# Peptides against a protein of PDB entry 5TUV: the designs that were tried, part 175

Target 1, 107 residues: chain A of PDB entry 5TUV
Amino acid sequence: KEVIDRLRYLKAEIEDLELKERELDQQKLWLQQSIKNVMDDSINNRFSYVTHEDICNCFNGDTLLAIQAPSGTQLEVPIPEMGQNGQKKYQINLKSHSGPIHVLLIN
Target 2, 107 residues: chain B of PDB entry 5TUV
Amino acid sequence: AQECQNLEVERQRRLERIKQKQSQLQELILQQIAFKNLVQRNRHAEQQASRPPPPNSVIHLPFIIVNTSKKTVIDCSISNDKFEYLFNFDNTFEIHDDIEVLKRMGM

## One batch from the design tools (peptide; made by RFdiffusion4, then SolubleMPNN)

Design b2_p26_2_s4 (from b2_p26_2, 10 letters changed)
Fold by OpenDDE base, seed 1:
Structure b2_p26_2_s4 (fold): chain B 107 residues (1-107), chain C 107 residues (1-107), chain A 26 residues (1-26)
Amino acid sequence: as target 1 above (107 residues)
Amino acid sequence: as target 2 above (107 residues)
Amino acid sequence: EEKKKEEEENKKYHEKLQEKAKRAFK
């Protein structure tokens, strides 16, 4: 029957898709490791920076804070809630475990 | 009949996941290229200047950019070891990671 | 109605920030 044939076709296609998905997962893992290796290279690390000019060219008219922190630093942004003074709380919480956090005011 | 429908739903879910994974993979590739271009740019710039940039004039990866209105009041509390920061804003702000910044820079 | 709209905007705002925060420093 047509239904049986459709079932067989769908099952076979799903199996092929599973293989494709696993392939992509492996490629992602490989590329992530490659990026890490490139960034961890001593020479690359020395030159892994942007300038104030770079940032100013990307953003205009606002106050800009640049926050540099070690990889793995935790960044939390709580849901805005009303404070005791009736003002909404807009907050950023940063927690580093491997080094200090640096903050620069760009403009 | 219901089994066919279930498999078709599963098939569609897998197709969507594959599409998403392909997009994510492309983003990682672009990220690596952007980083390499950044490093190359900085190396060339320092060679031409015959010196590294002044301290505190550059922002090392990884970083984030926080942008907010010029009118926004920002308060910051810091731990003694500089491993923990709390930022308070009296208005909304935006966050942009280094990857996004590199994209905006055209790297 | 206005309160609902504000809540939705706050939700979207928070979601956007959370998305950016999750990938930061990684």
Scores: peptide ipSAE 0.576, ipTM 0.908, DockQ to the pose 0.842
Fold by OpenDDE base, seed 4:
Structure b2_p26_2_s4 (fold): chain B 107 residues (1-107), chain C 107 residues (1-107), chain A 26 residues (1-26)
Amino acid sequence: as target 1 above (107 residues)
Amino acid sequence: as target 2 above (107 residues)
Amino acid sequence: EEKKKEEEENKKYHEKLQEKAKRAFK
């Protein structure tokens, strides 16, 4: 009796948790769309940038590349494998479908 | 019973996923706030300067920052239309997205 | 042992980069 009651309780709780998880998934999608709408606003888009100073304040001591590309640009970083010359290949592959890519050397 | 134990494990897994999703939602909220603060900062700065910043002095969203040692040799191959880029590094590098940068800026 | 350690470090390095790359430009 106690085991059966425990089983029923757990099944009911799991069902409630499934509903909660789906609710959170929908909230995530809604919030992501909200962020996109804010960023796509003409005024916000005009002012959606950081400066060289901003980047320098966040990073120091290394070579810094800033790569700006359109939303939806594909970024691939392959596993470092040995090349034909015996050197590991460290690579970044970028493919844009809607506009040019811009690269700036910061430091 | 074994069945009760299995359901309890499942319940716990679902609770952990829900916790993770709640945390992710909080991050999205912070992202939206950071972006709005960035826009406000830039609008105010341009109003005081009475002009927009030079085009090559700013990095428009979305972007990434790549940092590597100053000793790292970087080679870049670019398509004619600037839609495709291949970066080759002779050593390791790090990537940081614009969201991380805004966080580091304290936005 | 050294080779295994290096492989694990490479795996962690790649995983971190892949996580960052997944979110980029979205």
Scores: peptide ipSAE 0.575, ipTM 0.908, DockQ to the pose 0.878
Fold by OpenDDE base, seed 3:
Structure b2_p26_2_s4 (fold): chain B 107 residues (1-107), chain C 107 residues (1-107), chain A 26 residues (1-26)
Amino acid sequence: as target 1 above (107 residues)
Amino acid sequence: as target 2 above (107 residues)
Amino acid sequence: EEKKKEEEENKKYHEKLQEKAKRAFK
């Protein structure tokens, strides 16, 4: 009896959790679409930028590269592998499909 | 009973997924707020300056920041249309997306 | 031990980069 009651309780709770998870999934979709709409607005797009000062305030002491590219640009970071000279290769591959990539050296 | 244990494991798995999804939703909300704050800041700044910033002085979204040691040697290969970039580093680097940068800026 | 530690650090390093790379430019 006790085991059966526990089973029923667990099954009912799992069902409720499934409903909650689906609700969260739907909310995520709506929020994502909302963000997209806000960013695609002409006024918002015009002012969607940061300055060199902004970046310098966030980072210090390092070489900083800012890479701007169109949405959908593919960014790949291969696994560091040993080169012929015995040092690891650290690499970034960028591939845009809709426009040019812009690179700025901050400091 | 084994069945009870299995259901309890499943229940816990679902609870963890729900927790993760709730966190992701919160991040999306914060992202939207940060973006709106950025736009408002820039609009106000340009109004005060009575002109837009120079094109090469700002970084438009979407972007990434790559930071590495000042002594890191960076080599870059670019396609003729600037659609493909290959960066080679002789040491480790870090990548930060625009969302993370906005967070660091306190937006 | 040193080799194992280095391998683990390399793994963590790559995983972090991959995670951020997936989200970039979306």
Scores: peptide ipSAE 0.576, ipTM 0.908, DockQ to the pose 0.789
Fold by OpenDDE base, seed 2:
Structure b2_p26_2_s4 (fold): chain B 107 residues (1-107), chain C 107 residues (1-107), chain A 26 residues (1-26)
Amino acid sequence: as target 1 above (107 residues)
Amino acid sequence: as target 2 above (107 residues)
Amino acid sequence: EEKKKEEEENKKYHEKLQEKAKRAFK
């Protein structure tokens, strides 16, 4: 009896959790669409930037590259492998589909 | 019973997924807030300055920041279609997305 | 043993970069 009752309880709880998960998925979808709409707004797009100062305040003592690319741009970072000259290869591969990539050296 | 144990494992799995989804939802909320704050800041700043910033002084979203040692040698090559970029580093580097940067900025 | 440690460090390094890369330009 105890095991049967526990099974019934667990099954009911799992069903409730499934509903909760679907609710969260829907909320995520709506919020993502909201963010997209806000970012695609012409006025917001005009002001959707950070400055060199902003970046410098976040990072200190390093060489900083800022890479701006269209949404959907593919960024690949291969596993470091030994090169022909015995040096490990540290690489970034970028592939855009809808527009140019802009690179700025910050410092 | 084994069935009870299996359902308890499934229950726990679903709870963990829900927790992760809740965390992701919170991150999206913060992203939206940060973006709106960024836009507001920039709009106000340009109003005060009575001019937009120079085009090459700002980094438009979406972007990434690559940081590496000042000693790191960076080589960049562009594909013939100009939509593919290859960056080579002679040492390790770090990548930070715009969301992380906005967080560090306190937006 | 040292080689194993280096491999683990490389793995962690790559995993961190991959995590950041997945979120980029979305």
Scores: peptide ipSAE 0.574, ipTM 0.906, DockQ to the pose 0.862

Design b2_p26_4_s1 (from b2_p26_4, 11 letters changed)
Fold by OpenDDE base, seed 1:
Structure b2_p26_4_s1 (fold): chain B 107 residues (1-107), chain C 107 residues (1-107), chain A 26 residues (1-26)
Amino acid sequence: as target 1 above (107 residues)
Amino acid sequence: as target 2 above (107 residues)
Amino acid sequence: SFTSDTGFTYTLPYAGKREIEESLIP
């Protein structure tokens, strides 16, 4: 009886948790769409930028590259492997499907 | 008894997933707020300056920042249409997305 | 931040869709 009661309780709780998880999944999807809509708004898009000063204030003085690319651009960093010269390959691959990529060197 | 234990493990797994999803949702909310604050800042700044910033002085979203040593040699190969970029580094680098930059900016 | 030592893919912009463990995101 005790085991049966515990089983019933756990099953009921798990069902409630399943509902909560589905609710959160839906909320995430809606929020993602909301963010997209806000960023795609013509006025917001016009002002969606940072300055060189902004970047310099965020990072210490190593070499900084700013790479701006269209939405949907795919970035790949492969696992470093030994190259032909016996040196590890550190790479960034970028592929855009909707527009050019722009690179800025920041001091 | 074993069935109870299995359900308790499942319950705990679901609770952890829910917690993670709640955290992710909060992060997305903060991202949206940060973006709106960025837009507001830039609108105000351009109003005060009575002009937009020079095109090459700003980095438009979305973007990434690549940080590497000043001693790092960087080679870049670009496609004719500038839709594809290949960066080769002779040393390690770090990548920061625009979201992290906005956080560091205090947006 | 992400390092060159970790193989990963990324799609701009991030909207909670990274193919990377989100716990690694600062």
Scores: peptide ipSAE 0.380, ipTM 0.884, DockQ to the pose 0.267
Fold by OpenDDE base, seed 2:
Structure b2_p26_4_s1 (fold): chain B 107 residues (1-107), chain C 107 residues (1-107), chain A 26 residues (1-26)
Amino acid sequence: as target 1 above (107 residues)
Amino acid sequence: as target 2 above (107 residues)
Amino acid sequence: SFTSDTGFTYTLPYAGKREIEESLIP
């Protein structure tokens, strides 16, 4: 029956898509590792920075904080909740495990 | 048949995930290129200047940029080892990662 | 970019592992 043929076709296609998805997952992991290796290279690491000028050129006249933290640092922004004083709490939580965090005021 | 419809839905779901993963992979490739371009720029700049930039004038990767109004009051609590930071804002803020900054820089 | 109104967590550097609270809601 036509329905049976369609089912067979769809099942075969889904199997192919599963393989494709796994391939993409593997490629992502490979590329992530490649990026890590490039960034961890001593020479590249030495030159892996932006300037104040770079940041200022990217953003306009608000308060800009640059927070530099080691790889693996955890960043958390909770959903704003009302505080006891009736004001919403806007927060950033940072936790590093491998080194100090450095904060710069850009403007 | 209902089974055929279910498989078609599953097929479409997988296709969408694959599309998303392909896009993410392309983004990672661009990130790697941008990083390499950044390194090359900085190497060339330091060669021309015959010196490294002042330590407080640069922001090393990885970093984030916090953007908020000039009127926003920011309180920061820092652990003794500078491994933990808690920022409190009395108003909304935006966070931009280093990847976005590199994009805006045209890297 | 992220806003203060959207709860999220991730580790630096971002490598596609961000968790956005809104995205976690089915």
Scores: peptide ipSAE 0.378, ipTM 0.880, DockQ to the pose 0.250
Fold by OpenDDE base, seed 4:
Parts: C-alpha cells; sequence; structure tokens
Structure b2_p26_4_s1 (fold): chain B 107 residues (1-107), chain C 107 residues (1-107), chain A 26 residues (1-26)
C-alpha cells in the first residue's frame, strides 16, 4: 500500500511538472519573439549599437575585432585540428544569408 | 520498487530541466532589459550631441568581439557568394557576444 | 565567453535558443 501510494503521488507530481515544463517552453518562445520584435522595431534598431569606447572599456590588452553580421548569420568554430604543417587550426566560419558582414579593428 | 525508482529518476530529470528553463528565461528577461537600456542611452546621447555618431565609430547589433593576442596572425577569406567568411588564426582566440558586452557595460 | 578550443555553432543574435553559452562557460 505504501509503495502504491508513492507511485500514485509520483505520477501525479510528474504530470504537474510536465505541465510546468510546457508552460516554460511557451513562455520562452513568447519572450524570444518579444525580444525579436523589440530589436526589429525601427526606432530601436536605429539605436541598437555600441561604440568603440564601449568595447575598449570592456576589454584591454589584446587585439580586438568587432564582427557585425546580419541577424540569422550562422557562426561556427570548429574543434581545432592539426594542420598539415603540424599547427592547430583556429577558425571562425560565418555564413550570412541577408547581408554583408562588417569587420572592425578596435585596437 | 523498480517502477518507483524509475519514476523518481524521471521526476528528478524534469525538475532539473525546469530549473534550467527558469534560468534561461531569467537571462532572456535581462537581455531584453539591457537592450532597452542601451537604446535609451544612445537616444539620449545623440540628443545631447545633436547628431548621430560617426558611422565607423559604432558597432551595430548583432555582433561578436574576437579577442586574441597582438601577435596573432589573422587571415580572412570570403566565399564566392560573398556571404561566407572564414577567419584563420595562428593562435587561440576568445569570442564575446553582444550580450556579454552589454553586461560588461552595465546595461 | 567562447574559446577557440571548443567547437560550437550558434546563430546571431543568440537569444537563448541553445545551451551553448552555458555549456562553454567554465
Amino acid sequence: as target 1 above (107 residues)
Amino acid sequence: as target 2 above (107 residues)
Amino acid sequence: SFTSDTGFTYTLPYAGKREIEESLIP
């Protein structure tokens, strides 16, 4: 009886958790869409930028590249593999579908 | 007993997923707030300056920041369709997304 | 932050669609 009662309790709780998880999934989708809508707004889009000063204040000491790419651009960093010359290859692959990629040297 | 154990494992998995999803939602909320704050800052700044910033002085979202040594050699190649970019580095690098930059800026 | 030593892919802008950031942050 104790085991049966525990089973019933667990099943009921799992059902509640399943509902909660679905709720969170939906909320995530809504929030993601909300963010997209806010960013795509014409006024917000006009002011959606950072300055060179902003970047310099966030980082120091090394070479900084700023790569601006259109929304939807796919970024890939492959696992470094040994090249033919015996040196590891460090790469960034970018695939844009809706416009040019712009690169700026910050420092 | 075995069934009870199986359900307890499932319960724990669901609880963990829910916790992760809640954390992700909180992060998204902060991202939205940060973006709105950025827009507000820039609007105010342009009002004070009575002009837009110089075109090459700003980095529009979305973007990434690549941080590497000053000694790192960086090569860039562009695909035939001009939408694919390949960056080659002879040394390690770090990538920071725009979200991280906004966080560092205190947005 | 993401490192060159960890293979990963994502789409700009990152909007929490994947758990890459969380998995790559040490």
Scores: peptide ipSAE 0.379, ipTM 0.883, DockQ to the pose 0.266
Fold by OpenDDE base, seed 3:
Structure b2_p26_4_s1 (fold): chain B 107 residues (1-107), chain C 107 residues (1-107), chain A 26 residues (1-26)
Amino acid sequence: as target 1 above (107 residues)
Amino acid sequence: as target 2 above (107 residues)
Amino acid sequence: SFTSDTGFTYTLPYAGKREIEESLIP
């Protein structure tokens, strides 16, 4: 029956897609580890910075805060909720586990 | 017929996921290249200047940039060990990660 | 990029493991 043939075809294609997806997942894991290794290299780490000029060239003249934090720091921005006074709460939460967080005012 | 339709929906879902994962992989590759370019730029610049930049003139990775209006009031609560930060804004803000900054820098 | 109106969490440095509660703004 034609329906049976179509079912077999679709199932076979889905299996091929599953294999492709797993391959991509493995590649992602490998690439993530590669990036980590490159960034953790002592020489690369020494030169892994941007300047105030770099930041100013990227953004217009509003208030710019640069927040530098150790690797592993958790950042959370909750969905704004109404406060007791009826104002929305715009918030950033940071939690480091390995060192202090540094905040710089750019402009 | 219904089973065929179900499998076709699943097939399409998997195709979309694969496309998204391929895009994410390409982004990671570009991130690694951008980082290497940043390191090379900084090494070359320090060689020409024959000195490292002043400690407070650079922002080390990883970092984020917060952009908000000049009129925005920002309150910051910091733990004693400086491991935990809570930022409160009375107006909207934008956050840009170091990856986006590197892109804007043309790295 | 993210806005103050977009709920999200992630760990520094970002390596493709962002947890986004709302749509990501490129």
Scores: peptide ipSAE 0.383, ipTM 0.882, DockQ to the pose 0.262; fails the geometry check

Design b2_p26_4_s2 (from b2_p26_4, 12 letters changed)
Fold by OpenDDE base, seed 2:
Structure b2_p26_4_s2 (fold): chain B 107 residues (1-107), chain C 107 residues (1-107), chain A 26 residues (1-26)
Amino acid sequence: as target 1 above (107 residues)
Amino acid sequence: as target 2 above (107 residues)
Amino acid sequence: MYTSDQGFTFTLPYAGKREIEESLIP
């Protein structure tokens, strides 16, 4: 009896959790679309930038590259492998499909 | 008993996923707020200056920041249309997205 | 934040950073 009751309770709770998870998935989808709409707005897009100073204030002591890549750009970092020189290869591969990529040296 | 245990494990799994999704949703909300704050800041700044910033002085979203040691040698191969980039580093690097930058900026 | 020692591939910008870290980064 106790086991049966527990089973019923757990099953009901799991159903509620499934509903909650789907709700969150929907909310995420809507929010993502909202963000996209806000960013694609002509006025917002015009002002959607950071300055060199902004970047420099966020990082220190290193070389900084800013890569402006359009939406949909694919970024790949392969697992470092040993090169012919016995040194690990550290790489970034970028592929854009919608526009050119622009790279800036910040410091 | 075993069935109860299985359902309890499933319940816990779902609860954890829900928690993660809630966190992700909160993150997206904060991202949207940060973006709006950025836009507002820039609009105000340009109004005060009565001009837009120079084109090469700002980094338009979306972007990423590559951070590496000042001693790191970076080689870059670019396609003719600038749609493909290959970066080679002789040392380790870090990648930070624009969202993280906005967070560090306090937006 | 992503490190060079982690192999991964994703599309920019990605509004699901945690999913990438959990699924694509070893």
Scores: peptide ipSAE 0.325, ipTM 0.870, DockQ to the pose 0.263
Fold by OpenDDE base, seed 1:
Parts: C-alpha cells; structure tokens; sequence
Structure b2_p26_4_s2 (fold): chain B 107 residues (1-107), chain C 107 residues (1-107), chain A 26 residues (1-26)
C-alpha cells in the first residue's frame, strides 16, 4: 500500500511538473518574440548600437574585432583540428542570409 | 520499488529542468531591460551632441566581439556574394556575444 | 563567452541556449 500510494503521488506530481515546464516553454517563446519586436522597432533599431569606447571598457590588452551581422546569421566554430601544416586550425565561419557582415578593428 | 525509484529520478530531472528554464527566463528579461537602457542612453547622447555618431564609430546589434592576442594573425576570406566569411587565426580566441557586452557595460 | 577550443554553432542574436552541433557552412 505504501509503495502504491507513493507511485500515485509521484505520477500526480510529475503531471503537475509537466504542465509547469510547458508553461515556462511558452513564456520563453513569448519573451523571445517580445525582445525581437522591441529590437525591430524603427526607433529602437536606430539606437541599437555600442561604441568603440564601450567595447574597450569591457576588454583590455588584446586585439578586439567587432563583427556585426544581420539577425539570423549563423556562426560556426569548428573543433580545432590539426591542419596540413601540423598546426591547429582556429576558425570562425559565418553565413548571413539577409545582408552584409561588417567587421571593425576596435583595438 | 524499481518503478518508484524511476519516477523519483524522473521527478528530480524535471525539477532541475524547471529550475534551469526559470533561470533562462530571468536572463531574457534582463536582456530586454539592458537593450532598453542602451537605447535610452544612445538617444540621450545623440540629443546632447546634436548629431548622430559617425557610421564607423559604432557597432550595431546584433554583433559579436572576438578577443585574441595582439600577436595573433587573423585572415579573413569572403565569398563572392559576401554572405559567407571565414576567419582564420593562428592562435586561440574568445567570442563574446552582444548580450555579454551589454552586461559588462552595466546596462 | 565562447572559446576556440571547443566546437560550437549558434545564430545571431543569441537569445537563450541555441548551441547547434551541425555544420552551418558546407
């Protein structure tokens, strides 16, 4: 009886947790869409930028490249593997579908 | 007994996923707030300066920041349609997304 | 933060966990 009661309790709790998880999933999707809408607003879009100073204040001592790309751009960094010359390959692959990619040297 | 244990494991798994999803949701909320603060800052700054910033002095969202040693050699190959970019580094690098940058900026 | 030492893929802008294991550029 004790085991049976525990099983029933656990099943009921899991069902409640499933509902909660789905609720959170929906909230995430809603918020993601909300963020997109806010960013796509014409006024917000006009002012959606950072400066060189902003970036320099966030980082120090190294070379900084800023890569601006359209929303939806796909970024890939492959696992470093040995190249033909015996050196590890460190790469960034970018693929844009909607516009040009801009690269700026910050530091 | 075994079934009970299985359900308890499942229960715990779901609880952890819910916790993670709650954290992710909070992060998205903070992202939206940070973006709004950025927009407000820039609007105010341009009003005070009575001019927009020079086009090459700002980085528009979305963007990434690549951080690497000053000694790192960087090569960039661009496709004919300029939609694909390949960056080659002779050493390791770090990538920071715009969200992280906004956090570091205190937005 | 992402490092060159591990393979990863994602789509800009990054909003939530969207790491992809598939190659994006043939």
Amino acid sequence: as target 1 above (107 residues)
Amino acid sequence: as target 2 above (107 residues)
Amino acid sequence: MYTSDQGFTFTLPYAGKREIEESLIP
Scores: peptide ipSAE 0.329, ipTM 0.877, DockQ to the pose 0.284
Fold by OpenDDE base, seed 3:
Structure b2_p26_4_s2 (fold): chain B 107 residues (1-107), chain C 107 residues (1-107), chain A 26 residues (1-26)
Amino acid sequence: as target 1 above (107 residues)
Amino acid sequence: as target 2 above (107 residues)
Amino acid sequence: MYTSDQGFTFTLPYAGKREIEESLIP
């Protein structure tokens, strides 16, 4: 009946969508590897930086900290909790395994 | 009837995931382009200046930017090897990665 | 963009390697 035909149609379409999704997943992986290769290139790495002026042009009026951390550094911001003094705690935790972390005050 | 409805819901879910994945893939492409543009800019600038910038005047990728009010009090605890950092803020802050900065720079 | 009001964790650099609820990449 019509219901059976509709079911068959939907199942076939879903199968096609599954194939498309897998294709996109693979493309993402390939692109990620490409980006890594470009960034790891010695020449590109030498010139992979921004200036203080660049940062100041992007942000105005606030305190800006630049945290330079090696690849693989883990960053954690816990959900703010109420401290013992009744004030919410806002925190950033950084842990590197491959090198030192550097912090710069921009303004 | 119920089975058809279930498959239609699944179809819609997959379509939304595909749309999201396509958007994410496009963002990765733009990231790679932005990085290449940054490298090209810096290479050209150093060629014109005939020297690299001072080491403490630039921020090398990867990095993050922390933005907070000028009134925010920031406490920082650092390990001896500088591999671990703990930041405490008495007010809210924002974090921006290097990719977002490159976008704001127009790269 | 991440805000201090939301708990999150990730590994630098972020290049879409992990799915997070909110991405720093607009």
Scores: peptide ipSAE 0.320, ipTM 0.870, DockQ to the pose 0.271; fails the geometry check
Fold by OpenDDE base, seed 4:
Structure b2_p26_4_s2 (fold): chain B 107 residues (1-107), chain C 107 residues (1-107), chain A 26 residues (1-26)
Amino acid sequence: as target 1 above (107 residues)
Amino acid sequence: as target 2 above (107 residues)
Amino acid sequence: MYTSDQGFTFTLPYAGKREIEESLIP
């Protein structure tokens, strides 16, 4: 009796959890679309920037590359391998499909 | 019973997924708020200055920041259409996305 | 200040340490 009752309870709870998970999935999609809409708004887009000062304040005393790339740009950093000169190769590969990439050097 | 144990495992798995999805949603909400705060800040700043910032003084979203040593040698190869970039570093680097920057800025 | 115009090589100061295998820029 106890096992049967527990099974019924668990099945019912799992069903509720399935509904909750689907609800969260839908909410994520809606929120992602909302963010996209907000960012694509003409007024918001005009003001969607940070300053060099902002970046410098976030990173003290370092050399910084600011890479401005279109949404959806793929970034790949392969596992460092030993180069021909015996040093590890550290690489960044960028691939954009929707527009040009712009790079700024911040000292 | 084995069936009861299987359902309990499934229940726990779903609960963990739901928790993760809730956390992801919260992060997206915070990102949206941060973006709105950024836009508001920039609008106010431009109103006070009565002019937009110089073009080369701002970094438009979306962007990433690459942080490396001042002594790091960076080689950059760019495709003709600027859709592909290959960066080679002789030392380690850090990559920070715009979301992290906004967080560091307190947005 | 340097901008993306042509392929270039330069030396920059160091600040970062972590590597990312693959990601999409939002």
Scores: peptide ipSAE 0.201, ipTM 0.862, DockQ to the pose 0.037; fails the geometry check

